# Designs tried in a protein design run: peptides against a protein of PDB entry 3B8E. Part 161

Target 1, 230 residues: chain A of PDB entry 3B8E
Amino acid sequence: PFLIFIIANIPLPLGTVTILCIDLGTDMVPAISLAYEQAESDIMKRQPRNPKTDKLVNEQLISMAYGQIGMIQALGGFFTYFVILAENGFLPIHLLGLRVNWDDRWINDVEDSYGQQWTYEQRKIVEFTCHTPFFVTIVVVQWADLVICKTRRNSVFQQGMKNKILIFGLFEETALAAFLSYCPGMGVALRMYPLKPTWWFCAFPYSLLIFVYDEVRKLIIRRRPGGWVE

## One batch from the design tools (peptide; made by RFdiffusion4, then SolubleMPNN)

Design b2_p23_2_s3 (from b2_p23_2, 21 letters changed)
Fold by OpenDDE base, seed 4:
Structure b2_p23_2_s3 (fold): chain B 230 residues (1-230), chain A 23 residues (1-23)
Amino acid sequence: as target 1 above (230 residues)
Amino acid sequence: VLEEVLKLLRELLEKLLKLLEEL
């Protein structure tokens, strides 16, 4: 996310505080929950493969799979960001290169895609209005990510959701997202303005996409054991 | 199957872009 902000010179889609809330607040409990996940039924039954070749391949494939999931997650956040800015008159193409003028407090006549002039204060309200939905989008996408991460080979439907700590992590993330989104004073303290409840659903297509992607990946692994997708 | 997933991803992205254009 932050790399696209720098490269595209767009208004800041996600504040530093929101990033810290994701990394420390929402990811910590889920990460702990995954450490307590029961071993896959197939992992415990599988004979140890060649530890030298299969470890390297497994690390690369895990890294690639998580990298792809992380890219889908970032795309979900940016989609929500662009939708909100477009709804406020800033089309995605118009945002390219706008950062310098957007962040300048002395420029009070920044035009949107329709020729409407925006003061610095108005622009910052819109920017901060994007922070909360971006954060919520990440949390909603993380639901799918956490659910898929409990298994490497088995479908979620085959393994089931037996880890109560994982379920608790999902509720904790959701509760934190709701708290940060709707608690009075968060707009001033964290630059996270309250969002419309409808914005929670903006991430659902991406969560579904991650779920479908992982189930398909796992299906390939099951059908082609020892393939380059493992 | 990866090609099918990528195709579905592309279709989803295109639908989302269309939705953005309609907004």
Scores: peptide ipSAE 0.000, ipTM 0.181, DockQ to the pose 0.024
Fold by OpenDDE base, seed 3:
Structure b2_p23_2_s3 (fold): chain B 230 residues (1-230), chain A 23 residues (1-23)
Amino acid sequence: as target 1 above (230 residues)
Amino acid sequence: VLEEVLKLLRELLEKLLKLLEEL
């Protein structure tokens, strides 16, 4: 998200504080919980890893985690961001290059796509209104990401949800997201304004897409061992 | 400038990828 903010010179879609809340708040317990995941039922049927040739992290795993899933997460967040700004009169095309004028506190006549002038304070309210839905969208998509990361080859339905620490992590990140979204004073303290409950559901299609995509990927791996998808 | 930044970012990501593959 921050890279697109710099490259496209758009208003900030996700604040630095919200990024810290993701990296240090919502992601820590879920990530640690994966260390306690039970081994896949077929792991003992595999050859031992060759420490000279086989690495812990390979290009395929990195491409999956950062290249594919991370891009789908970003797309979900940006979709929510563009919808909110469009509802407030700022069409996506109009946002390109707008950052300089948007962030200037001395410019109080920035026009939207319809010629309505926006003061600096009004613009910042709209910006901060985008931060919370973007954050919540990431959390909802992370549910699917965390669940799919439990296994490399087995379906989640084959592996099951036996890791109590992972389940706790899912509740913790959701509770933290709800707290940051609805606790009084978060608008002033964290620049996160309250979220309409309906916006929690905007990420569900993306979460489902990730889950279905990974289940299909794992199904292909099971049917064609040693394929490039593995 | 954008093309140069994107090129640099790609190079950094490729270096990071190689480093992670070595771990």
Scores: peptide ipSAE 0.000, ipTM 0.194, DockQ to the pose 0.017
Fold by OpenDDE base, seed 5:
Structure b2_p23_2_s3 (fold): chain B 230 residues (1-230), chain A 23 residues (1-23)
Amino acid sequence: as target 1 above (230 residues)
Amino acid sequence: VLEEVLKLLRELLEKLLKLLEEL
């Protein structure tokens, strides 16, 4: 998010506070829950890994898969960001290079794509209105990410949802996201303005995409063991 | 409501899995 903010000179899509809430709040319990996941049913049927050859290749492939998932997460967040700004009169093309004027408190006549002028205060309200939906989009996408991380090769349906700690983690991250989004005073304290409930659903296609992508990947691994996808 | 949502999600996931198995 921050790199695209700098390169494209767009208004800030995700605040530092929201990033900290993701990294320290929503992701911690889910990540710990994976340590308690049951071993895959086929783990004892797998050939012993060659510690000299298999370690590096396998870490690179995991890193690539998580990198691709992270890109889909970022795309989901940016989609939500662009939709909100477009609903407020700022089309994506108009946002390119707008940051300098957007962040200047002395410019109170920044025009949107329709010629409407926006004061500094109005622009900051819209910016902060984007932060909460972006955050919630990440949390909703993380549901799929956490579920797919339960297994490396087996389908989630083969593994099942038996890890109660993981289920607790999904509820905890969702409850925290709801608290940060709707608790009175969060707009002042964290610059997180209240979210319309409809924005929670904007991330669902991306969560589904991540899930389908990983299940297809795992299916390929099962059908072609020792392939570059493993 | 949560049980219904979880049930719906599970049904959707099962349908997706079936589609993937047919592929």
Scores: peptide ipSAE 0.000, ipTM 0.192, DockQ to the pose 0.101
Fold by OpenDDE base, seed 2:
Structure b2_p23_2_s3 (fold): chain B 230 residues (1-230), chain A 23 residues (1-23)
Amino acid sequence: as target 1 above (230 residues)
Amino acid sequence: VLEEVLKLLRELLEKLLKLLEEL
């Protein structure tokens, strides 16, 4: 997110505090919950392959898969960001290079895509209005990530939802997201303004995309053991 | 395990709150 902010010179989609809430609040607790997931039934039945070559290949492929999931998560967040800004009159193309004027408190006539002028205060309200839905989008996408991460090869439906701690983690991250989104004072403390409940659904297509992507990946791994998708 | 997760969550929340106070 921050790299795109610098390269594209767009208004900041996520504040530093919001990033920290993702890293510490929404990523850490789910990661702990996954540590208590039962081992995949097929992993426990596998004879040890060559531990040097197969470990390295598996670690690389896992890293690539998680990197791809992370990119889809970021795309989901940016989609929500661009939708909110577009609803407020700022089309994605118009946001390119706008940051300098956007962040200048002395410029009170920044035009949107329709020629409407925005004061600095109005622009900052819109910017901070994007932070909360972006964060919530990441949390909703993380639901799919948590569900898929419990298995390497088996479908979620084959492995089942046996880990009560994983289920608890899903509720805790959602409760944290709701708290940060709707608790009084979070707008001032975190620059996260309350969002309409409808914005929670903006992430659902991306959560579904991650779920479908991982199920297809796992299906390919099951059909072609030892392939590059492992 | 649940108690440990809750403890870790509390510690993370406390760290977050402290960070917010420093900002």
Scores: peptide ipSAE 0.000, ipTM 0.207, DockQ to the pose 0.024

Design b2_p23_2_s4 (from b2_p23_2, 21 letters changed)
Fold by OpenDDE base, seed 3:
Structure b2_p23_2_s4 (fold): chain B 230 residues (1-230), chain A 23 residues (1-23)
Amino acid sequence: as target 1 above (230 residues)
Amino acid sequence: ELEKVLEELKKLLEEFLKKLEEL
């Protein structure tokens, strides 16, 4: 989110406080829960990692985490962001380069795509209206990401959902997301305005897409061991 | 309407799960 904010010079899609709520709040317990996951049934058929040649973080892991899954997550959040801004009169093309004028408190006549003028205060209300749905979209997509990270090769159905700490993590991140989205005063304290409950469902197609994509990937790995997809 | 959409999504997910168990 912040990289695209700089590169495309668009209004801030996800606030720094909301990023901290993801990294320290919603992601911490789920990430720790993976340390308690049961070993895959075929782990004893795999050769031990060679510590001299096999890096713990390899190009395949970086490509999967940042290049594939991270891109799908970002696309889900940005889709929600662009829809909200378009509903308020700002089409995606009009947002390119708008940040400088958007963030200037002395400019009170920024025009939308329809020629309506927006004050600084009105623009900031719309910006902060985007932060909460973007945050919630990331949390909903992270449900699928956490579940697919349980296994490297086996299907989630073969592994099952036996990790109680992981299940607790999914409930914790969801409860925290609901608290931050609907608790009175969060708009002032965290710049997170309440969202309509319907916005939770906007992320579900992306969550399903991640899940299906990874299950297909794992199926290919099982059918063609030693392929480039591993 | 939201409950119906959630129930339909749950049914779709369950059907998808069943199809994946058969593969």
Scores: peptide ipSAE 0.000, ipTM 0.195, DockQ to the pose 0.166
Fold by OpenDDE base, seed 2:
Structure b2_p23_2_s4 (fold): chain B 230 residues (1-230), chain A 23 residues (1-23)
Amino acid sequence: as target 1 above (230 residues)
Amino acid sequence: ELEKVLEELKKLLEEFLKKLEEL
């Protein structure tokens, strides 16, 4: 998010504080919960790793974790961001290069895509209105990410949802997201303004996409062992 | 303080991008 903010010179889609809330708040318990996941049914049937040739973290795993899933997560967040700004009169094309004027306190006549002028205060309200839905979008896609991380090869349907700690993690991150989104004072403390409950659903297509993508990936791995998808 | 850190990080990134464009 921050790189795109700089490169595209768009208004800040996600605040630094909200990023920290994701990394330290919503991600910690779910990540720990994976340590308690049951071993895949075939784990003991796999050949032992060759420590000389096989890396614990291979390029494929990095590509999956940071490349593919991360891109889908970012797309989900940015989709929500662009929808909110579009609803407030700022079309995505108009946002390109707008940051300089957007962040200038002395410019109170920034025009939207429809010629409406926005004061600095109004612009900051809209910006901070984007932070919470972007954050919630990340949490909702993290549901899928956590679920897909349960297994490397087996389908989630084969593994099942037996890890009670993982289930607790899903509830905890959701409760934390709700708390940060709706608790009084979060607008001042975290620049996270309350969002309409309907915004939670904006992330669902992306969460589903992550889930379907990973299930298809795992299906390919099962059918074509030793492929580039491993 | 966070805004200052963000501004510094922004400046650093802008300098980095400028250097990348010169390559």
Scores: peptide ipSAE 0.000, ipTM 0.198, DockQ to the pose 0.014
Fold by OpenDDE base, seed 4:
Structure b2_p23_2_s4 (fold): chain B 230 residues (1-230), chain A 23 residues (1-23)
Amino acid sequence: as target 1 above (230 residues)
Amino acid sequence: ELEKVLEELKKLLEEFLKKLEEL
């Protein structure tokens, strides 16, 4: 998200505080829960990794985590961001290059796509209105990401949802997201303004997309062992 | 239209979650 903010010079889609809430709040417990996952049924049939030749983090893992799943997550967040700004009169094309004027406190006549002028305070209200839905979108997409991370090769349907700590992690991150979104004073403290409940659903297509994508990927791996998709 | 798509997607997700619970 921050790279697109710099490259496209758009208004800040996700605040630094919200990023910290993701990294330290919503991701940590779910990630720890994966340590308690049951071994895949075929794990003992696989040859052990050769520590001299096989890196723990290889190009395939980076490509999958950051290049595929991470990009889908980012697209989900940006979709929510663009929808909110469009509802407030700022079409995506108009946001390109707008950051400089958007962040200038002395410019109080920034025009939207329809010629309406926005004061600095009004613009910051809209910006901070985007931060909470973007954050919640990431959390909802992380549900799918956590579930797909349970297995490397087997379908989630083959593995099942037996890890109670993982289930707890999903509830914890959701409860934390709800707390940060709806607790009084969070708008002042964290610049996270209250979220309409409808915005929680904006991420669901992307969560489903991640899940379907990973299940198809795993299916390909099972049918064609040793492919470039592994 | 977006609300309809979101509602259909919510239904699909709920059905999916129900299937996951049955596993």
Scores: peptide ipSAE 0.000, ipTM 0.184, DockQ to the pose 0.116
Fold by OpenDDE base, seed 5:
Structure b2_p23_2_s4 (fold): chain B 230 residues (1-230), chain A 23 residues (1-23)
Amino acid sequence: as target 1 above (230 residues)
Amino acid sequence: ELEKVLEELKKLLEEFLKKLEEL
């Protein structure tokens, strides 16, 4: 998010507070829960890693985590951001290069895509209105990310949802996201304005995409052992 | 503290972008 904010010179899509809420709040408990996941049914049939040749973190893992899944997560967040700004009169093309004027408190006549003028205060309300739905979008996508991380090779349907700590983590991150989004005073304290409940569903296609993508990947690995996807 | 560091980084990057736009 922050890199695109810089490169495209667009209004800030995700605030620093919301990033901290993701990294320290909603992602930590789910990540810890994976330590309690049951071993895959075939793990004892696999050869042990060679500690001299086999890295714990390889290029394939980095490609999956950051190059594929992380890109889908970012696309989900940016989709929500662009939809909200478009609903408020700012089309995606108009946002390019707008940041300098957007963040200037002395410019009170920034035009939207329809020629409406926006004061600094109005623009900041719209910006902060984007932060909470972007955050919630990431949480909803993290549901799928957490579930796919339960296994390396087996289908999630073969593994099942027996990890009670993971289920608790999913509940906790959702409850925390709801608390931060709807608790009175969060708009003042954290610049997290309440979002319409419908915004929770905007991320579902991306969550489903991650899940389907990973299940297809795992299916390919099972059918073609030793592939570059492994 | 992390938020302050991120805000300072944001400001520095904004200044850099302004300079690039003047290029």
Scores: peptide ipSAE 0.000, ipTM 0.196, DockQ to the pose 0.014

Design b2_p23_3_s1 (from b2_p23_3, 21 letters changed)
Fold by OpenDDE base, seed 3:
Structure b2_p23_3_s1 (fold): chain B 230 residues (1-230), chain A 23 residues (1-23)
Amino acid sequence: as target 1 above (230 residues)
Amino acid sequence: DEIKEKILKEIKEKMEELSKKLL
């Protein structure tokens, strides 16, 4: 999100503090929980890793984590961001290059796509209104990401949900997201204004997309062992 | 900044407490 903010010169979709809440608050417990996941049922049928050729983290794993899943997460967040701004009169095309005037506290006549003038304070309220739904969208998409990361080849339906620490991690990140979204004072402290409960459902199509994508990927791996998708 | 640090500290303490209960 921050890279697109810089490249497109759009209003900030996700605050730095909110990013820290993702990286340190929502991601740590789920990530640690994966260390306690049970081995896949077929792991003993696989050849041992060759320590000379096989890296623990390979280019395929990096590409999957950052290049594919991370892009789907970002798309979900940006979709929510653009919808909220459009509902407030700022169409996506009008946001391009607007950052300089948007962030200038001395400019109080920034026009929206319909010619309505917005004060600095009004613009910042709309910006901070986007932060919370963007954050919640990331958390909801991370549910699917965490679940798919449990296994490399087996379906979640084959592996099951036996890791209680992972289930707790999903609960913790959700509870943290709810706390940051609805606790009084978060608008001042974190620049995260409360969101309507309906916005939680905006991310569900993206979570489902990730889940379906990974199940299809795993199905291909099971049918064609040693393929480029593995 | 103080409120931010307090919240981050409380989150960290809760995470440590939860980690100790789960380990």
Scores: peptide ipSAE 0.000, ipTM 0.210, DockQ to the pose 0.047
Fold by OpenDDE base, seed 1:
Structure b2_p23_3_s1 (fold): chain B 230 residues (1-230), chain A 23 residues (1-23)
Amino acid sequence: as target 1 above (230 residues)
Amino acid sequence: DEIKEKILKEIKEKMEELSKKLL
């Protein structure tokens, strides 16, 4: 997200607080929950064909899978960001290169895509209005990620959601997202302005995409054990 | 990492500012 922000010179889609809430708030409990997830019986029972080479390959494949999921998460966040800015008059194309003028406190006549002038304060309100939905989008996408990460080979439907700690992690991150999104004063406190409840649904396609991606991946692994997707 | 540190610093400053407003 931050790299795209720099490269595209768009207004900041994720506030510092939002990033912290992701990294420390929403990711930690799920990560801990995954540590307590029951090990896939299949992973533990399969001896690697070659402990040295297969370990390296598996680590690379796992890293790639997480990288891909992370990209989908980022895309979900950016989608939500662009939708909110578009609803406020800033079309995605117009945001390109706008950062310099956007962040300049002395420029109070930044035009949106419709020629409406925005003061610095108004722009910052809109920017901060994007932070919360971006965060929420990441959380909602993380639901899928957390659920899929508990298994490497088994479908979520096969493994089920038996881990109470996992369920607690999902609840905690959701509760945190709701708290940060709707608690009075969070806009001033964290620069996370309340979002419309409808914005939660912007993440669902990406959560579904991650879920489908992983289920397809796992299906391929199940059908072709020891394939390049493992 | 420098960007993260800058971000963390800004967060810390904002949290401190918030703490001062809440107290």
Scores: peptide ipSAE 0.000, ipTM 0.247, DockQ to the pose 0.044
Fold by OpenDDE base, seed 4:
Structure b2_p23_3_s1 (fold): chain B 230 residues (1-230), chain A 23 residues (1-23)
Amino acid sequence: as target 1 above (230 residues)
Amino acid sequence: DEIKEKILKEIKEKMEELSKKLL
């Protein structure tokens, strides 16, 4: 998020504290839950690998797969951000280079894409209105990521969801997202305005995309063992 | 501080509006 913020000079889509809440708050319990995930059924049946020749996981493959998933997550967040700003009169093209004027408290006549002038306070309200949906989008996409991470080769449908700790992690993330989105004072503390329930649905296409991507990836691995995708 | 108070007021109003829409 910050890289795009800097490169495109757009208004800040996600606050630093909110990012910390993602990294430390939402990812911690899920990460722990994965440590207790039941071993993949095919892994349990494999002969012990030679630790000198065979790595458990190809680092390049992990980096590629998780890098691609992370890109889908970021795209989901930015999509939600751009939709909200567009609903408030700021089309994506107009946001390019706007950061400097947007963040200047002395400029109270920043125009939107339709020529409406926005005060600094009004702009910050819109910005903070974007933070919560961006955050929630990331959390919802992380549900998919967490579920797919439990298996390397098997379909989610084949492995099933047997880990109660994983399920707990999903609920914890959701509860934290709800708390941060709807608790009074979060607008001041975290720059997170309350979220319209409809905005939760903006993330679902991206969650579905991650599931489809991972199932296709796993299908390729199953059909082409020893391929570059394995 | 004035900005914070205004933000808090708007949050409260939005929460009340959302509450009314969800009920």
Scores: peptide ipSAE 0.000, ipTM 0.283, DockQ to the pose 0.033
Fold by OpenDDE base, seed 2:
Parts: sequence; structure tokens; C-alpha cells
Structure b2_p23_3_s1 (fold): chain B 230 residues (1-230), chain A 23 residues (1-23)
Amino acid sequence: as target 1 above (230 residues)
Amino acid sequence: DEIKEKILKEIKEKMEELSKKLL
């Protein structure tokens, strides 16, 4: 998110603190829970044919899968960000290069895509309004990630939702998202303004996309064991 | 399980510290 912010010179979609909360709170707990689940499901059942090569392949594949999922999460967040800004009059094309004027507190006549002028305070309210939905989008997409990463090769439908740790992770992330979104003072502390409940649904297409992507990936792995998708 | 509890504790502590710094 921060790299795209710098390269595209768009308004900041997430505060640095919110990014740290995602990286340390929202990403780490799921990653650990998933590492334990994967260890339990895959390592205990497969004798490594070659411990060195099979470990390297598995680590590369996990890294690639997490990298791809992370990109889809970022795309989901940016989509939600662009939808909110577009709803407030700022089309994505108009946001390119706008950062310099957007962040200048002395410029109070920044025009939107429709020629409406926005004060610095109004712009910052819209910016901070985007932080919460972006975060919530990441959390909702992580629901799919938690569900899909439960199994390396089996469909979620085959393995079922029997793991209490997964359910706890989903609950914890949802509770954290609700807390950060609706707790008084978070607008000042995290620059995350309260979110309309309707915006939680903006993430669902991306959660579904990740789910479909992983089920297709797993299907390919099942049909072609030892392929590049493993 | 001990490693998991330790990591979860460290994360919780860091989140609490972060929350205390932010709040």
C-alpha cells in the first residue's frame, strides 16, 4: 500500500499505524495459526522423500501462495478505497499525482472530478474515512485466507470447519476489526473513522475471489501432483 | 503449544503496547 502511494502519488489509503496493526496484529496471528495447522495436517502424514528438496519446494510454494494472496488483499483494499473516493467525487484517474496538493494544508481549493472544491479538512475526513474500509476489507479477505490455508491440497469442503483455532481466528479478526472501526477515539488515535456496516460487504467479492482461486489451485494440485502450482 | 502460547503472548503484549501508545 505505501509503495503504491509513493509511486502513484495518490492520497494515503492507510495510515502508518494502521499498516503496523495489520502487519503485526492481523497478519501475524493468522500466519501463526496457519503454520501450526499446516504442520499438523501435512508434515505428520508425509514422510519427506528428500528433506532438503521437499522443504525448499514447500517453502517456495508457501511463499508464492502468500505473496499472491497478499496481492489480492491489497487489490481488494485499493478497490474499496477507490470506490469510496469515487463516491465522494474523486475518480481513480484524478487521484494520480494529486497527493502533493491533497496533503498541502494551505491549498483549500483542490478540485474533484466534477469541479467541486475541497478544503484541506474535508479532504482529510475523506482520507481517514477510507482507512477503516481498507482495513476491514483486508480483514474480510483474510477470512478467506484463514479458511483456504487450513488445507494445502484438500478442498475446504473435504476438510470441514472442525478446527476451533480457525473459528477463534475468524472471531478474533472480526472483533479486532469491529473494535478498531467503532471504538470511540480510534478516529483520533488511528485516523480510522467509523464505518457504515454496508462497507463490510465491499470485501466479499475479493474473499470469494481468493476462495475460488485457492480451490482452483488445489484442484490443479490434485490433478497434477508435482506441477509448478504445488 | 508452548511456542504458540509464547508467540500469542508476545503478539498480545505488542498489540497492547501499540494500543497504549496510540490511545
Scores: peptide ipSAE 0.000, ipTM 0.225, DockQ to the pose 0.100

